# Ledger of designs, part 114: peptides against a protein of PDB entry 4Z5W

Target 1, 305 residues: chain A of PDB entry 4Z5W
Amino acid sequence: IPDVFLELNKLWYFSAQSNLFNGEMPRSLSNSRSISLLSLRNNTLSGQIYLNCSAMTNLTSLDLASNSFSGSIPSNLPNCLRLKTINFAKIKFIAQIPESFKNFQSLTSLSFSNSSIQNISSALEILQHCQNLKTLVLTLNFQKEELPSVPSLQFKNLKVLIIASCQLRGTVPQWLSNSPSLQLLDLSWNQLSGTIPPWLGSLNSLFYLDLSNNTFIGEIPHSLTSLQSLVSKENAVEEPSPDFPFFKKKNTNAGGLQYNQPSSFPPMIDLSYNSLNGSIWPEFGDLRQLHVLNLKNNNLSGNIP

## One batch from the design tools (peptide; made by RFdiffusion4, then SolubleMPNN)

Design b2_p19_1_s2 (from b2_p19_1, 10 letters changed)
Fold by OpenDDE base, seed 1:
Structure b2_p19_1_s2 (fold): chain B 305 residues (1-305), chain A 19 residues (1-19)
Amino acid sequence: as target 1 above (305 residues)
Amino acid sequence: SVADEILKNEKNLGILTVE
C-alpha cells in the first residue's frame, strides 16, 4: 500500500480488503487524523501493528483480520478514544491480551478468532473492565486451557460471547449469569464438563445457544424450555451490530456461511455431541421462535415429543 | 413437533468464527 494518506486529509473510510497487498501498513495511514473506518482484512500485510492513537482521533473501526501481521497486540489501542470495533481474527500474535485493555472504555466489539491468544484467565480479567463490550469472539485460542469460573468476573453489557474450539476445560462459568443481556453464547468444541446450569434459562435475551461438542453430563435443564426470547417475539432487544462478519464453518479450512449480523443466525439450541441423559422435554414445543434444536449424539432416552 | 426440529439440523454443525 503506498504511503500517500497524508494528502488524503478528508479520508473517512478506507477499505482495501480482499486484495494482494503486502508489506507493512503505511506510516501515513497509521497517523491519519481523518480516518474513521479502516479495513485491510484478507491481505498479506506483515510486520508489527502500530497505530498512532494520538493522531488517529477519528478511528472508530479497525479490521486487520486475515493478514500476516506479527508480534505483540498494540498496547496503546485504548488511547484511540473513539475505537469501538476491532477485528484481529487470523493474526498469529502468540500473545496475551495487553493489561492496558482494562482502560478500553470505547471498545464495543472485539475479535481475536484464531489469533494464537494465550492465557484466557488474564484475558477475561482484563476484558471485564471494558464496560461497553457487547461482542467478544475468542474462538480458536487458549488451546487446552481452563475456562475460569471466578464468580467475580463481570461482563454486564455482553450480548455475544463466542469461545468455540479452544479445547477448554472446566464447567459453564457462573460469572455468565452476570450477563443478563446475553443474546448469543457459543462454547462449542471444547472439553467443558459438568452439568448444564439451570440459570442459562434465565437469560431472557438468549436466542442462540451452542454447547455442542463438549463433555456435558446430566439432564437438559428444564429452564431452557422457558427461554423468553424463544417463547415470544416481543422482547426484541437491540441487536448487536459488530462491524465484522461472522462465519459458521464445518471445519477451520472450509468456506463458511457468512452472517453479517448476529440476528441473521437462526434461533438455536445446540446441545449435540455431549453425554446428556434423561428425556427430551415436551415443553421445547413452547419455544415458538426456535428454528434449530440439535440434541443428536447424546445419551437421551424416552419418547421424542 | 420437537421431532421435526431435530430432523432439520444435520446441516448446521460448524464452528462460529470471525475472519
Scores: peptide ipSAE 0.317, ipTM 0.752, DockQ to the pose 0.199
Fold by OpenDDE base, seed 5:
Structure b2_p19_1_s2 (fold): chain B 305 residues (1-305), chain A 19 residues (1-19)
Amino acid sequence: as target 1 above (305 residues)
Amino acid sequence: SVADEILKNEKNLGILTVE
């Protein structure tokens, strides 16, 4: 990428995604006063990520995903006072979340999907201080770690939490009960155990629940039949989605289904591939907004209602 | 990476991710 961004003093949006750009990010781009949205996703950019946050006063969205960047996560990003959305997916950091992210009050959406992030306990302890954090994607990190259950963790404004395919141990964490605005929860493809907690049915905005491919035992909580977002349409809060798309990837070699916003996901309860027992509650028939109920490959018995 | 090996070995993951 040429070092010409000093002359582009009116450049508000720079999208150079899905090209063949290599080398480092140019210094004039790292010092741009005009850029609000920067996307360099899916290139071969390398070196360390450096942004001059004192210069980049208009930066609101940063997408550097699927690049060959190396080194540490930039600890100065919280100084970018308007920065809301960060996509660092598929950047192999081999690092922990910086302690400076405790001060990241502008942050609303963060993805580190498949970024070799380590120490989930530290990551969640840091990120709980981000009071405006609504979307958190941590899929394909924290391999074989334990999902912290510490009740002091608080994500009050969290709407989307995705921590899939981490081989995480532990139980469904009670601190999620402190997230009453949660709309989407994906903890699939882990090694989570215990029972599915009844308080999940108190999450009145929860329309998408994926707990599939874990080691959950016991009965399906009857409280899941009373999820208000799945009973009635009235609570569809149109909120600003993150500037990055989501992908549902069924096969590693196939393109994932792209979803531009969380509300584009079909309303779903997936409890498949567990060790759940008991009956299917007839009151699942009250969930008139539910598109997908997947209970496959459990120890369920009785009649299908 | 272990994540890349998991992705190669796990058929039909159905996982949500950002790319």
Scores: peptide ipSAE 0.310, ipTM 0.651, DockQ to the pose 0.314
Fold by OpenDDE base, seed 2:
Structure b2_p19_1_s2 (fold): chain B 305 residues (1-305), chain A 19 residues (1-19)
Amino acid sequence: as target 1 above (305 residues)
Amino acid sequence: SVADEILKNEKNLGILTVE
């Protein structure tokens, strides 16, 4: 990418995604006062990520995903006072989340999907201080770590939490009961154990639940038949989605299905590939908004209602 | 990486990712 952005003093949106750009990010771009939205996703950009947050006073969205950047996560990003959305997916940092992110009050949406992030306990302890954080994607990190169950963790405004395919140990964490606005929870493809907690059915906005491919035991909690978002449409608050798309991969070699917003996901309960026992509750028939109920590959018994 | 090995071995990953 040429270093010509000093002349582009009115440039509000720069999208150069899905090209063949290589080398470092231009210094003039890292110092742009005019840019609000910056997307360089799906290139071969390299070097250290550096943004001059004192210059980039209009920056609201940053997408650098699927690049060959190296080194540390930029600890100065909280100084970008208008920065709401960050996509750092598929950047191999091999790092912890910086302590400075405790001060990241502008942050609304964060993805580190498949970014070799380490120490989930520190990551969640830091990110709970981001009062405006609504979307958090941490899929394919924290390999074989324990999902912290510390009751003091609080994500009050969290709407989307995705921590899939981490081989995480532990249980469904009780601190998620402090997230009453949670709409989408994916903890699939982990080593989570214990019972599915009944308090999940109290999350009145929860329309998408994936707990598939874990080691959950016991009965399906009857409270899941009372999920208010799946009983009636009346509470569907369309909130602003993150500026990055989601991908549901059916096969690692196939292109994932792209979803531009969390509300584009079909209402779903997936509890498949666990060790759940007991019966299927007939009251799942009351979930008139439910599109997908997946209970396959469990130890369930009795009649299918 | 271990994540890339998991991705290769788990043929039917219904995984939500951001890319």
Scores: peptide ipSAE 0.245, ipTM 0.661, DockQ to the pose 0.334; fails the geometry check
Fold by OpenDDE base, seed 4:
Structure b2_p19_1_s2 (fold): chain B 305 residues (1-305), chain A 19 residues (1-19)
Amino acid sequence: as target 1 above (305 residues)
Amino acid sequence: SVADEILKNEKNLGILTVE
């Protein structure tokens, strides 16, 4: 990418995604005063990520995903006072979340999907201080770590939490009950154990639940048959989606179905590929908004209602 | 029926990610 962005003093949006750009990010781009939305996703850009947050006063969205960037996560990003959305998916940092992210009050949406992030305990302890954080994607990180169950963790405004395919150990953490606005929870493809907690049915905005491919035992909580978002249409909060797309992939290496907004996901309960027992509750028939109920590959018994 | 909703759901197990 040429170093010509000093002349582009009115440039508000720059998208150069899905090209063949290589080398480092231009210094003039890292110092742009006008740019609000920057997407360089799906290129071959390299080097360290550096942004001059004192210059980039209009930056609201940053998508650098699927590039060959290296080094540390930029600890100065919280100084970008308008920065709301960050997509760092598929950047191989091999790092922890910076402690400076405790001060990231502008942050609303963050993805580190498949970014070789380490120490989930530290990451969640830091990110809980981001009071405006609504979307958090941490899929394909933290390999074989333990999902912290510390009840003091508080994500008050969290709407979307995706921590899939981490081989995480532990149980469904009770601190998620402190997130009453949660709409989407994906903890699939882990090594989570214990029972599915009944308090999940109290999350009145939860329309998408994926707990598939874990080691959950016991009965399906009857409280899941009373999820208000799946009973009635009234709780479809069309809130601002993150400026990055989601992908549902059949395999980690395959292309996925693209979803531009979390609201475009079909309302779903997926509990498949566990060790759940007992009967299927007939009251799942009351979930009139439910599109997908996947209970495959469990130890369920009795009649299908 | 719950049975009809279960049968529709042979949808491929997929990992939700951002890319």
Scores: peptide ipSAE 0.305, ipTM 0.746, DockQ to the pose 0.207

Design b2_p19_1_s3 (from b2_p19_1, 10 letters changed)
Fold by OpenDDE base, seed 1:
Parts: structure tokens; C-alpha cells; sequence
Structure b2_p19_1_s3 (fold): chain B 305 residues (1-305), chain A 19 residues (1-19)
């Protein structure tokens, strides 16, 4: 990318995604005072990510995903006082979340999907201080770590939490009960154990639940048959609109279904590929807004209602 | 019926990611 952004003093949006750009990000771009949305996703850009947050006073959205960037996560990003959305998916950082992210009050949507992030305990302890954080995607990180169950963790405004395919150990963490605005929870493709907690059915905004491909035992909580968002349409919950698309992929290398908004997901309960026992509750029939109920490959018994 | 909801499961088995 040419270093010509100094002359572009009125540039508000720069999207150069899905090209063949290589080398480092231009210094003039890293110092742009005008830019609000920067997307360089799906290129071959390399080097250390650096943004001059003191210059980039209008930056609201940053998408650098699917590039060959290396090194540390930029610890100065919290100084970008208007920065709301960050997509750092598929950047191999091999790093922890910077401690400075405790101060990241502008942050609303964060993706580190498949970014070789380490230390989930530290990551969650840091990110809980982001009071405006609504969307958090941590898929394909933290390999074989333990999901912290510390009840003091609080994500009060969290609407979307995706921590899939991390091989995480532990149980469904009680601190998620402190997220009453949660709409989408995906903890699939882990090594989570124990029972599915009944308090999940108290998450009145939860329309998408994926706990599939874990080691959960016991009965399906009857409280899941009373998920208010799946019983009635009346709760027009403000939809989280992150500036990045979601992908449901069969394999890491396969093309996936693209979903531009979390609301584009079909209302779903997926508990498949666990060790759940007991009956299928007839009251799942009360979930009039449910599109997908996946209970396959469990130890369930009795009649299908 | 719950049976009908189970049958509607197009097995969109996949990992939910952002890319």
C-alpha cells in the first residue's frame, strides 16, 4: 500500500479488503486524523501493528483480520478514544491481551478469533473492565487452558460471547449469570464438563445457545424450555451490530456461511455431542421462536415429544 | 412438536468464527 494518506486529509473510510497487499501498513495511514473506518482484512500485510492513537482521533473501526502481522498486540489501542470495533482474527500474535485494555472504555466489539491468544484467565480479567464491551469472539485460542469460573468476573453489557474450539477445560462459568443481556453464547468444541447450569434459562435475551461438542453430563435443564426470547417475539432486544461478519465453518480451511449480523443466526439450542441423559422436555414445544433444536449424540432416553 | 424441531436441524455443524 503506498504511503500517500497524508494527502487524503478528508478520507473517512478506507476499505482495501480481499486484495494482494503486502508489506507493512503505511505510516501515513497509521497517522491519519480523518479516518474513521479502516479495513485491510484478507491481505498479506506484515510487520508489527502500530497505530498513532494521538493522531488517529476519528478511528472508530479497525479490521486487520486475515493478515500476516506479527509481534505483540498494540498496547496503546485504548488511547484511540473513539475506537469501538477491532477485528484481529487470524493474526498469529502468540501473545496475551495487554493489561492496558482494562482502560479500553470505547471498545464495543472485539475479535481475536484464531489469533494464537494465550492466558484466558488474564484475558477475561482484563476485558471485564471494558464496560461497553458487547461482542467478544475468542474462538480458536487458549488451547487446552481452563475456563475460569471466578464469580467476580463481570461482563454486564455482553450480548455476544463466542469461545468455541479452544479445547477449554472446566465448567460453564457462574460469572456468565452476571451478563443478563447475553443474546448469543457459543462454548462449542471444548472439553467443558459438569452439568448445564439452570441459570442459563434465566438469560431472557438468549436466542442462540451452542454448547455442542463438550463433555456435559446430567439432564437438560428444564429452565431452557422457558427462555423468554424463544417463547415470544415481544422483546425487541437491541441487536448487536459489530462491524465484522461472523462465519460458521465446518473446518478452519473451508468456506463458511457468512452472517453479517448476530440477528441473522437462526434461533438455536445446540446441545449435541455431549453425554447428557434423561428425557427431552415436552415444553421445548413452547419455544415458538426456536428454529434449531439439536440434541443428537447424547445419552437421552424416553419418548421424543 | 419437538420432533419437528429436531427434524429441522440442518446440521450446520461448524465453528463460529470471525474472519
Amino acid sequence: as target 1 above (305 residues)
Amino acid sequence: SVAEEILKTESNRGILTVE
Scores: peptide ipSAE 0.378, ipTM 0.791, DockQ to the pose 0.200; fails the geometry check
Fold by OpenDDE base, seed 2:
Structure b2_p19_1_s3 (fold): chain B 305 residues (1-305), chain A 19 residues (1-19)
Amino acid sequence: as target 1 above (305 residues)
Amino acid sequence: SVAEEILKTESNRGILTVE
């Protein structure tokens, strides 16, 4: 990418995604006062990520995903006072989340999907201080770590939490009960154990639950038949979605189905590929908004109602 | 049953990611 952005003093949106750009990010771009939305996703850009947050006072969205960037996560990003959305998916950092992210009050949506992030306990302890954080995607990180169950963790405004395919150990963490606005929870493809907690059925906005491919035991909690978002069409105020798409992929190397916003996901409960026992509750028939109920490959018994 | 119809829906098995 040529270093010509000094002349582009009115440039509000720069999208150069899905090209063949290589080399470093231009210094003039890293110092742009006018840019609000920057997307360079799906290129071959390299080097250290550096943004001059004191210059980039209009930056609201940053998508650098699917590039060959290296080195540390930029610890100065919280100084970008208007920065709401960050997509750093598929950048191989091999790092922890910086402690400076405790101060990231503008942050609303964060993705580190498949970015070799380490220390989930530190990551969640830091990110709980982001009061405006609504979307958090941490899929394909934290390999074989333990999902912290510390009850003091609080994500008050969290709407979307995706921590899939981390081989995480532990249980469904009770601190998620402190997230009453949670709409989408995906903890699939881990090594989570214990019972599915009944308090999940108290999350009135939860329309998408994926706990599939874990080691959960016991009965399906009857409270899941009372998920308010799946009983009735509430007028879900469509809050602004993150500026990055989601992908449902069969594997890390396959193409996936693209979803532009969380609201485009079908209402779903997936508890498949666990060790759940007992019966299927007849009251799942009351979930009139439910599109997908997947209970296959469990130890369930009795009749299908 | 309503549950039987819902159980016939295969969820698209896969990993939910951002890219």
Scores: peptide ipSAE 0.390, ipTM 0.796, DockQ to the pose 0.203; fails the geometry check
Fold by OpenDDE base, seed 4:
Structure b2_p19_1_s3 (fold): chain B 305 residues (1-305), chain A 19 residues (1-19)
Amino acid sequence: as target 1 above (305 residues)
Amino acid sequence: SVAEEILKTESNRGILTVE
């Protein structure tokens, strides 16, 4: 990418995604005063990520995902006082979340999906201080770590939490009950154990639940048959989606189905590929907004209602 | 029926990620 962004003093949006750009991010771009939305996703850009947050006073969205960037996560990003959305998916940092992210009050949406992030305990302890954080995607990180169950963790405004395919150990953490606005929870493809907690049915905005491919035992909580977002249409809060797309991938190397917004996901309960027992509750028939109920590959018994 | 919703589900398997 040429170093010409100093002349582009009115440039508000720059998208150069899905090209063949290589080399480093140009210094004039890292110092742009006008740019609000920057997407360089799906290129071959390299080097360290550096942004001059004192110059980039209009930056609201940053998508650098699927590039060959290296080094540390930029600890100065919280100084970008308008920065709301960050997509760092598929950047191989091999790092922890910076402690400075405790101060990231502008942050609303964060993805580190498949970014070789380490120490989930530290990451969640830091990110809980981001009071405006609504979307958090941490899929394909934290390999074989333990999902912290510390009840003091508080994500008050969290709407979307995706921590899939991490081989995480532990149980469904009770601190998620402190997130009453949660709409989407994906903890699939882990090594989570114990029972599915009944308090999940108290998450009145939860329309998408994926707990598939874990080691959960016991009965399906009857409280899941009373999820208000799946009973009635009234709780479809059309809130601002993150500026990055989601992908549902059958394999890590395959192309996925693209979803531009979390609201584009079909209302779903997926509990498949566990060790759940007992009966299928007939009251799942009351979930009139439910599109997908996946209970396959469990130890369930009795009649299908 | 609950049975009909169960049958549609195989197509929707995968890992939810950002790229």
Scores: peptide ipSAE 0.362, ipTM 0.777, DockQ to the pose 0.204
Fold by OpenDDE base, seed 5:
Structure b2_p19_1_s3 (fold): chain B 305 residues (1-305), chain A 19 residues (1-19)
Amino acid sequence: as target 1 above (305 residues)
Amino acid sequence: SVAEEILKTESNRGILTVE
């Protein structure tokens, strides 16, 4: 990428995604006063990520995903006072979340999906201080770690939490009960155990629940038949979605289905591939907004209602 | 039943990610 961004003093949006750009990010781009949205996703950019946050006063969205960047996660990003959305997916950091992210009050959406992030306990302890954090994607990190259940963790404004395919141990964490605005929860493809907690049915905005491919036991909580978002068409407040799309991938190397916003997901309960027992509740028929109920490959018994 | 139709709907099994 040429170092010409000093002359582009009116450039508000720079999208150079899905090209063949290589080398480092140009210094004039890292110092751009005009850029609000920067996307360099899906290139071969390298070196360290450096942004001059004192210069980049208009930066609101940063997508550097699927690049060959190296080194540490930029600890100065919280100084970018308007930065809301960060996509660092598929950047192999081999790092922990910086402690400075405790101060990241502008942050609304964060993805580190498949970024070799380590220490989930530290990551969640840091990110709980981000009071405006609504979307958190941590899929394909934290391999074989334990999902912290510490009740002091609080994500009050969290709407989307995806921590899939981490081989995480532990139980469904009780601190999620402190997230009453949660709309989408995916903890699939882990090694989570215990029972599915009844308080999940109290999450009135929860329309998408994936707990599939874990080691959950016991009965399906009857409270899941009363999920308010699945009973009635509540006016889904059109909240600003993250500037990055979601992908549902069958394999890490396969193309995925693209979803531009969380509301594009079909309303779903997936409890498949667990060790759940008991009957299917007839009251699942009350979930008039539910599109997918997957209970396949469990120890369920009785009649299908 | 309404439940039987919902239960026959295979979820597209996969991993939710950002790329």
Scores: peptide ipSAE 0.367, ipTM 0.787, DockQ to the pose 0.202

Design b2_p19_1_s4 (from b2_p19_1, 12 letters changed)
Fold by OpenDDE base, seed 4:
Structure b2_p19_1_s4 (fold): chain B 305 residues (1-305), chain A 19 residues (1-19)
Amino acid sequence: as target 1 above (305 residues)
Amino acid sequence: SISQEILENEKDLGIHTVE
């Protein structure tokens, strides 16, 4: 990418995604006063990520995903006072979340999916201080760590939590009950154990629940048949979605489905590939907004309602 | 009619933000 962004003093949006750009990010770009949205996703950019937050006063969205960047997560990002959305997916950091992210009050959406992030306990302890954090994606990190169950963790404004494919141990953490605005929860492809907690059915905004491919035991909580968002068309206020897409890969050989907004996911309960027992509750018929109910590969018995 | 779209045996890695 050429170092010409000093001349582009009115540049508000720069998207150069899905190209063949290599080398470092231009110094003029990292000092741009005008840029609000920066996407360099799916390139071969390298070096350290450096942004001059004192210059980049208009920066609101940063997508650097699927690049060859190296080094630490930039600890100065909280100084970018308007920065709301960060996508650092598929950047191999091999790092912990910086302690400075406790001060990241502008942050609304963060993805580190497949970024070699370590220490989930520290990550959650830090990120709980981000009072405006609504979307958190941590898929493909924290390999074989324990999901912390510390009741003091508080994500009051969290709407989307995705921590899939981490081989995480532990149970469904009670601190999630402190997130009453939670709409989407994906904890699939872990080593989570115990019972599915009944308090999940009290999350009135929860329209998408994926607990598939774990080691959950016991009965399906009857409270899941009372999920308010799945009983009635609550007008989920179209809150500002993250400026990055979500992907769900069905088949290993098919292109993943792209979802531009969390609200574009079909209303779903996936409890498949566990060790759940007991009956299917007839009251799942009350979930009139439910599109997908997946209970396959469990120890369920009785009649299909 | 619950449209049981029985999603097949797909190794779904869960939701992520990468292509």
Scores: peptide ipSAE 0.356, ipTM 0.736, DockQ to the pose 0.353; fails the geometry check
Fold by OpenDDE base, seed 3:
Structure b2_p19_1_s4 (fold): chain B 305 residues (1-305), chain A 19 residues (1-19)
Amino acid sequence: as target 1 above (305 residues)
Amino acid sequence: SISQEILENEKDLGIHTVE
């Protein structure tokens, strides 16, 4: 990418995603006063990520995903006082979340999908201080760590939590019951154990639950048959979605599906590939908004309602 | 790691934010 952004003093949006750009990010771009949205996703950019937050006063969205950046996570990003959305997916940091992210009050949406992030306990302890954090995606990190169950953890405004494919140990954490605005939970492809907690059915906004491919035992909580968002068509207040898409690979298709908003996911309960026992509750028939109920590959018994 | 390559080749990884 040429170093010409100094002359582009009115440039508000720069998207150069899905190209063949290599080398470092231009210094004039890292110092742009005008840019609000920056996407360089799916390139071959390298070197360290450096943003001059004192210059980049209009920066609201940053997508650097699927690049060959190296070094640490930029600890100065909280100084970008308008920065809301960050996608750092597929950047191999081999790092912990910086302590400075405790001060990241502008942050609303964060993804580190497949970024070799370490220490989930420290990451969640830091990120709980982000009062505006609504979307957190941590898929393919923290390999074989324990999902912390510390009751003091609090994500009051969390709407989307995705921590899939981490081989995480532990249980469904009780601190998540303090997130009453939670709409989407994906903890699939872990080593989570214990019972599925009944308080999950009290999350009135929860329309998408994926606990598949874990080691959960016991009965399906009857309270899941009373998930209010799945009983009644809530007017999903379309809150601002993150400026990055979500992807889910379907087992049948070589291509992943893209979802531009969390509301674009079909209403779903997936508990498949666990060790759950007992019956399928007939009251799942009350979930009139439910599109997908997946209970396959469990130890369930009795009649199918 | 071999485990990460296996996971990346799995048909279902859960939700992520990469193409």
Scores: peptide ipSAE 0.383, ipTM 0.745, DockQ to the pose 0.435
Fold by OpenDDE base, seed 5:
Structure b2_p19_1_s4 (fold): chain B 305 residues (1-305), chain A 19 residues (1-19)
Amino acid sequence: as target 1 above (305 residues)
Amino acid sequence: SISQEILENEKDLGIHTVE
């Protein structure tokens, strides 16, 4: 990318996604006073990520995903006082989240999907201080770590939590009960154990639950039949979604489906590929907004209601 | 078992934010 952004003093939006750009991010771009949205996703950019937050006073969204950046996660990003959305997916940091992120009050949406992030306990302890954090994606990190169950963890404004494919051990963490605005939970493809906690059915905004491909035991909590978002059409005010898309694979050989917003996901309960027993509750028929109920590959018995 | 190898190759990654 040429170092010409000093001349582009009115540039508010720069999208250069899915190109063949290589080398380092231009210094003039890292010092741009005008840029609000910056996306360099899916390139071959390299070197250290550096942003001059004192210059980049208008930066609100940063997408650097799928690049060859090296080194540390930029610890100065919390100084970018308007920065709301960060996508650092598929950047191989091999790092922990910086302690400075405790001060990241502008942060609303963060993805580190497949970024070789380590220490989930430290990550969650840091990120709980981000009071405006609504979307957190940590898929394909923390390999074989334990999901912390510390009840003091608080994500009060969390709407989307995705921690899939981490081989995480532990149980469904009770600290999630402190997130009453949770709309989407994906903990699929882990090694989570124990019972599915009944308090999940008290999350009135929860329309998408994926606990598939774990080691859960016991009965399906009857409280899941009373999920308010799945009983009635609440007029969910479309809150501003993250400036990055979500992807879910349907089949091994198909490209992932793109979802531009969390609201684009079908209302779903997926408990498949566990060791759940007992019957299917007939009260699942009360979930009039439910599109997908997946209970396959369990130890369920009785009649299908 | 064949089922575990199929499950390893059919790793639905869950939701992610990259193509």
Scores: peptide ipSAE 0.375, ipTM 0.734, DockQ to the pose 0.633
Fold by OpenDDE base, seed 2:
Structure b2_p19_1_s4 (fold): chain B 305 residues (1-305), chain A 19 residues (1-19)
Amino acid sequence: as target 1 above (305 residues)
Amino acid sequence: SISQEILENEKDLGIHTVE
C-alpha cells in the first residue's frame, strides 16, 4: 500500500480487504487524522501493528484480520479514544491481552478469533474492565486452558460471547449470570463439563445458545423452556452491530455462512454431542421463536414430545 | 474411535470472524 494518506485529509473510510497487499501498513495511514473505518482484512500485510492513537483521533473501526502481522498486540490501542471495533482474527500474535486494555472504555467489539491468544484468565480479568464491551470473540485460542469460573468476573453489557474451539476445561462459568443482556453464547467445541446451569434460562435476551460438542452431563435445565427471547418476539432495540461479520461453518466441505449481524443468526439451542440425559421437556413447544433445537448425540430418553 | 473421526469431519469450529 503506498504511503500517500497524508494527502487524503478527508478520507473517512478505507476498505482494501480481500486484495494482494503486502509489506507493512503505511506510516501515513497509521497517522491519519481523518480515517474512521480502516479495513485491510484478508491481505498479506506484515510487520508490527502500530497506530499513532494521538493522531488517529477519528478511528472507530479497525479490521486487520487475516494478515501476516507479527509481534505483540499494540498496548497503546486504548489511547485511540474513539476506537470501538477491533478485528484481529487470524493474526498469529502468540501473546496475552495487554494490561492496558483495562482502560479501553471505547471498546465495544473485539475479535481475536484464531489469533494464538494465551491465558484466558488474564484475558477475562482485563476485558471485564471494558465497560462498553458488547461483543467478544475468542474462538480458536487458549488451547486446553481452564475457563475461569471466578464469580467476581463481570461483563455487565456483554451481548455476544463466543469462545468456541478452545478445548477449554471447566464448567459453564457462573460469572455469565452477571451478563443479563447476553443474546448470543457460543461455547461449542470445548471440553466443558458438569451440568448445564439453570440460571442460563434467566438470560431473557439469549436467543442463541451453542453448548454443542462438550462433555455436559445431567438433565437439560427446564428453565431453557422459558427463555423469554424464544417465547416472544423481543422488540429488541437495533443495537449497533460489530463492523465485522461472523462466520459459521455448518460442514467442513461447505463454505462458511456469513452473518453480518448477531441478529442474523437463527434463534437456536444446540446441546448436541454431549452426555445429557433425561427427557426432552414438552415445554420446548412454548419456544415459538426457536428455529433450531439440536439435541442429537446425547443420552436422552423417553418420548419425543 | 469412529466417533472421534465423525466428530472431526463434523467440526463446526463454532462462530468465527474470519472465513
Scores: peptide ipSAE 0.373, ipTM 0.737, DockQ to the pose 0.629

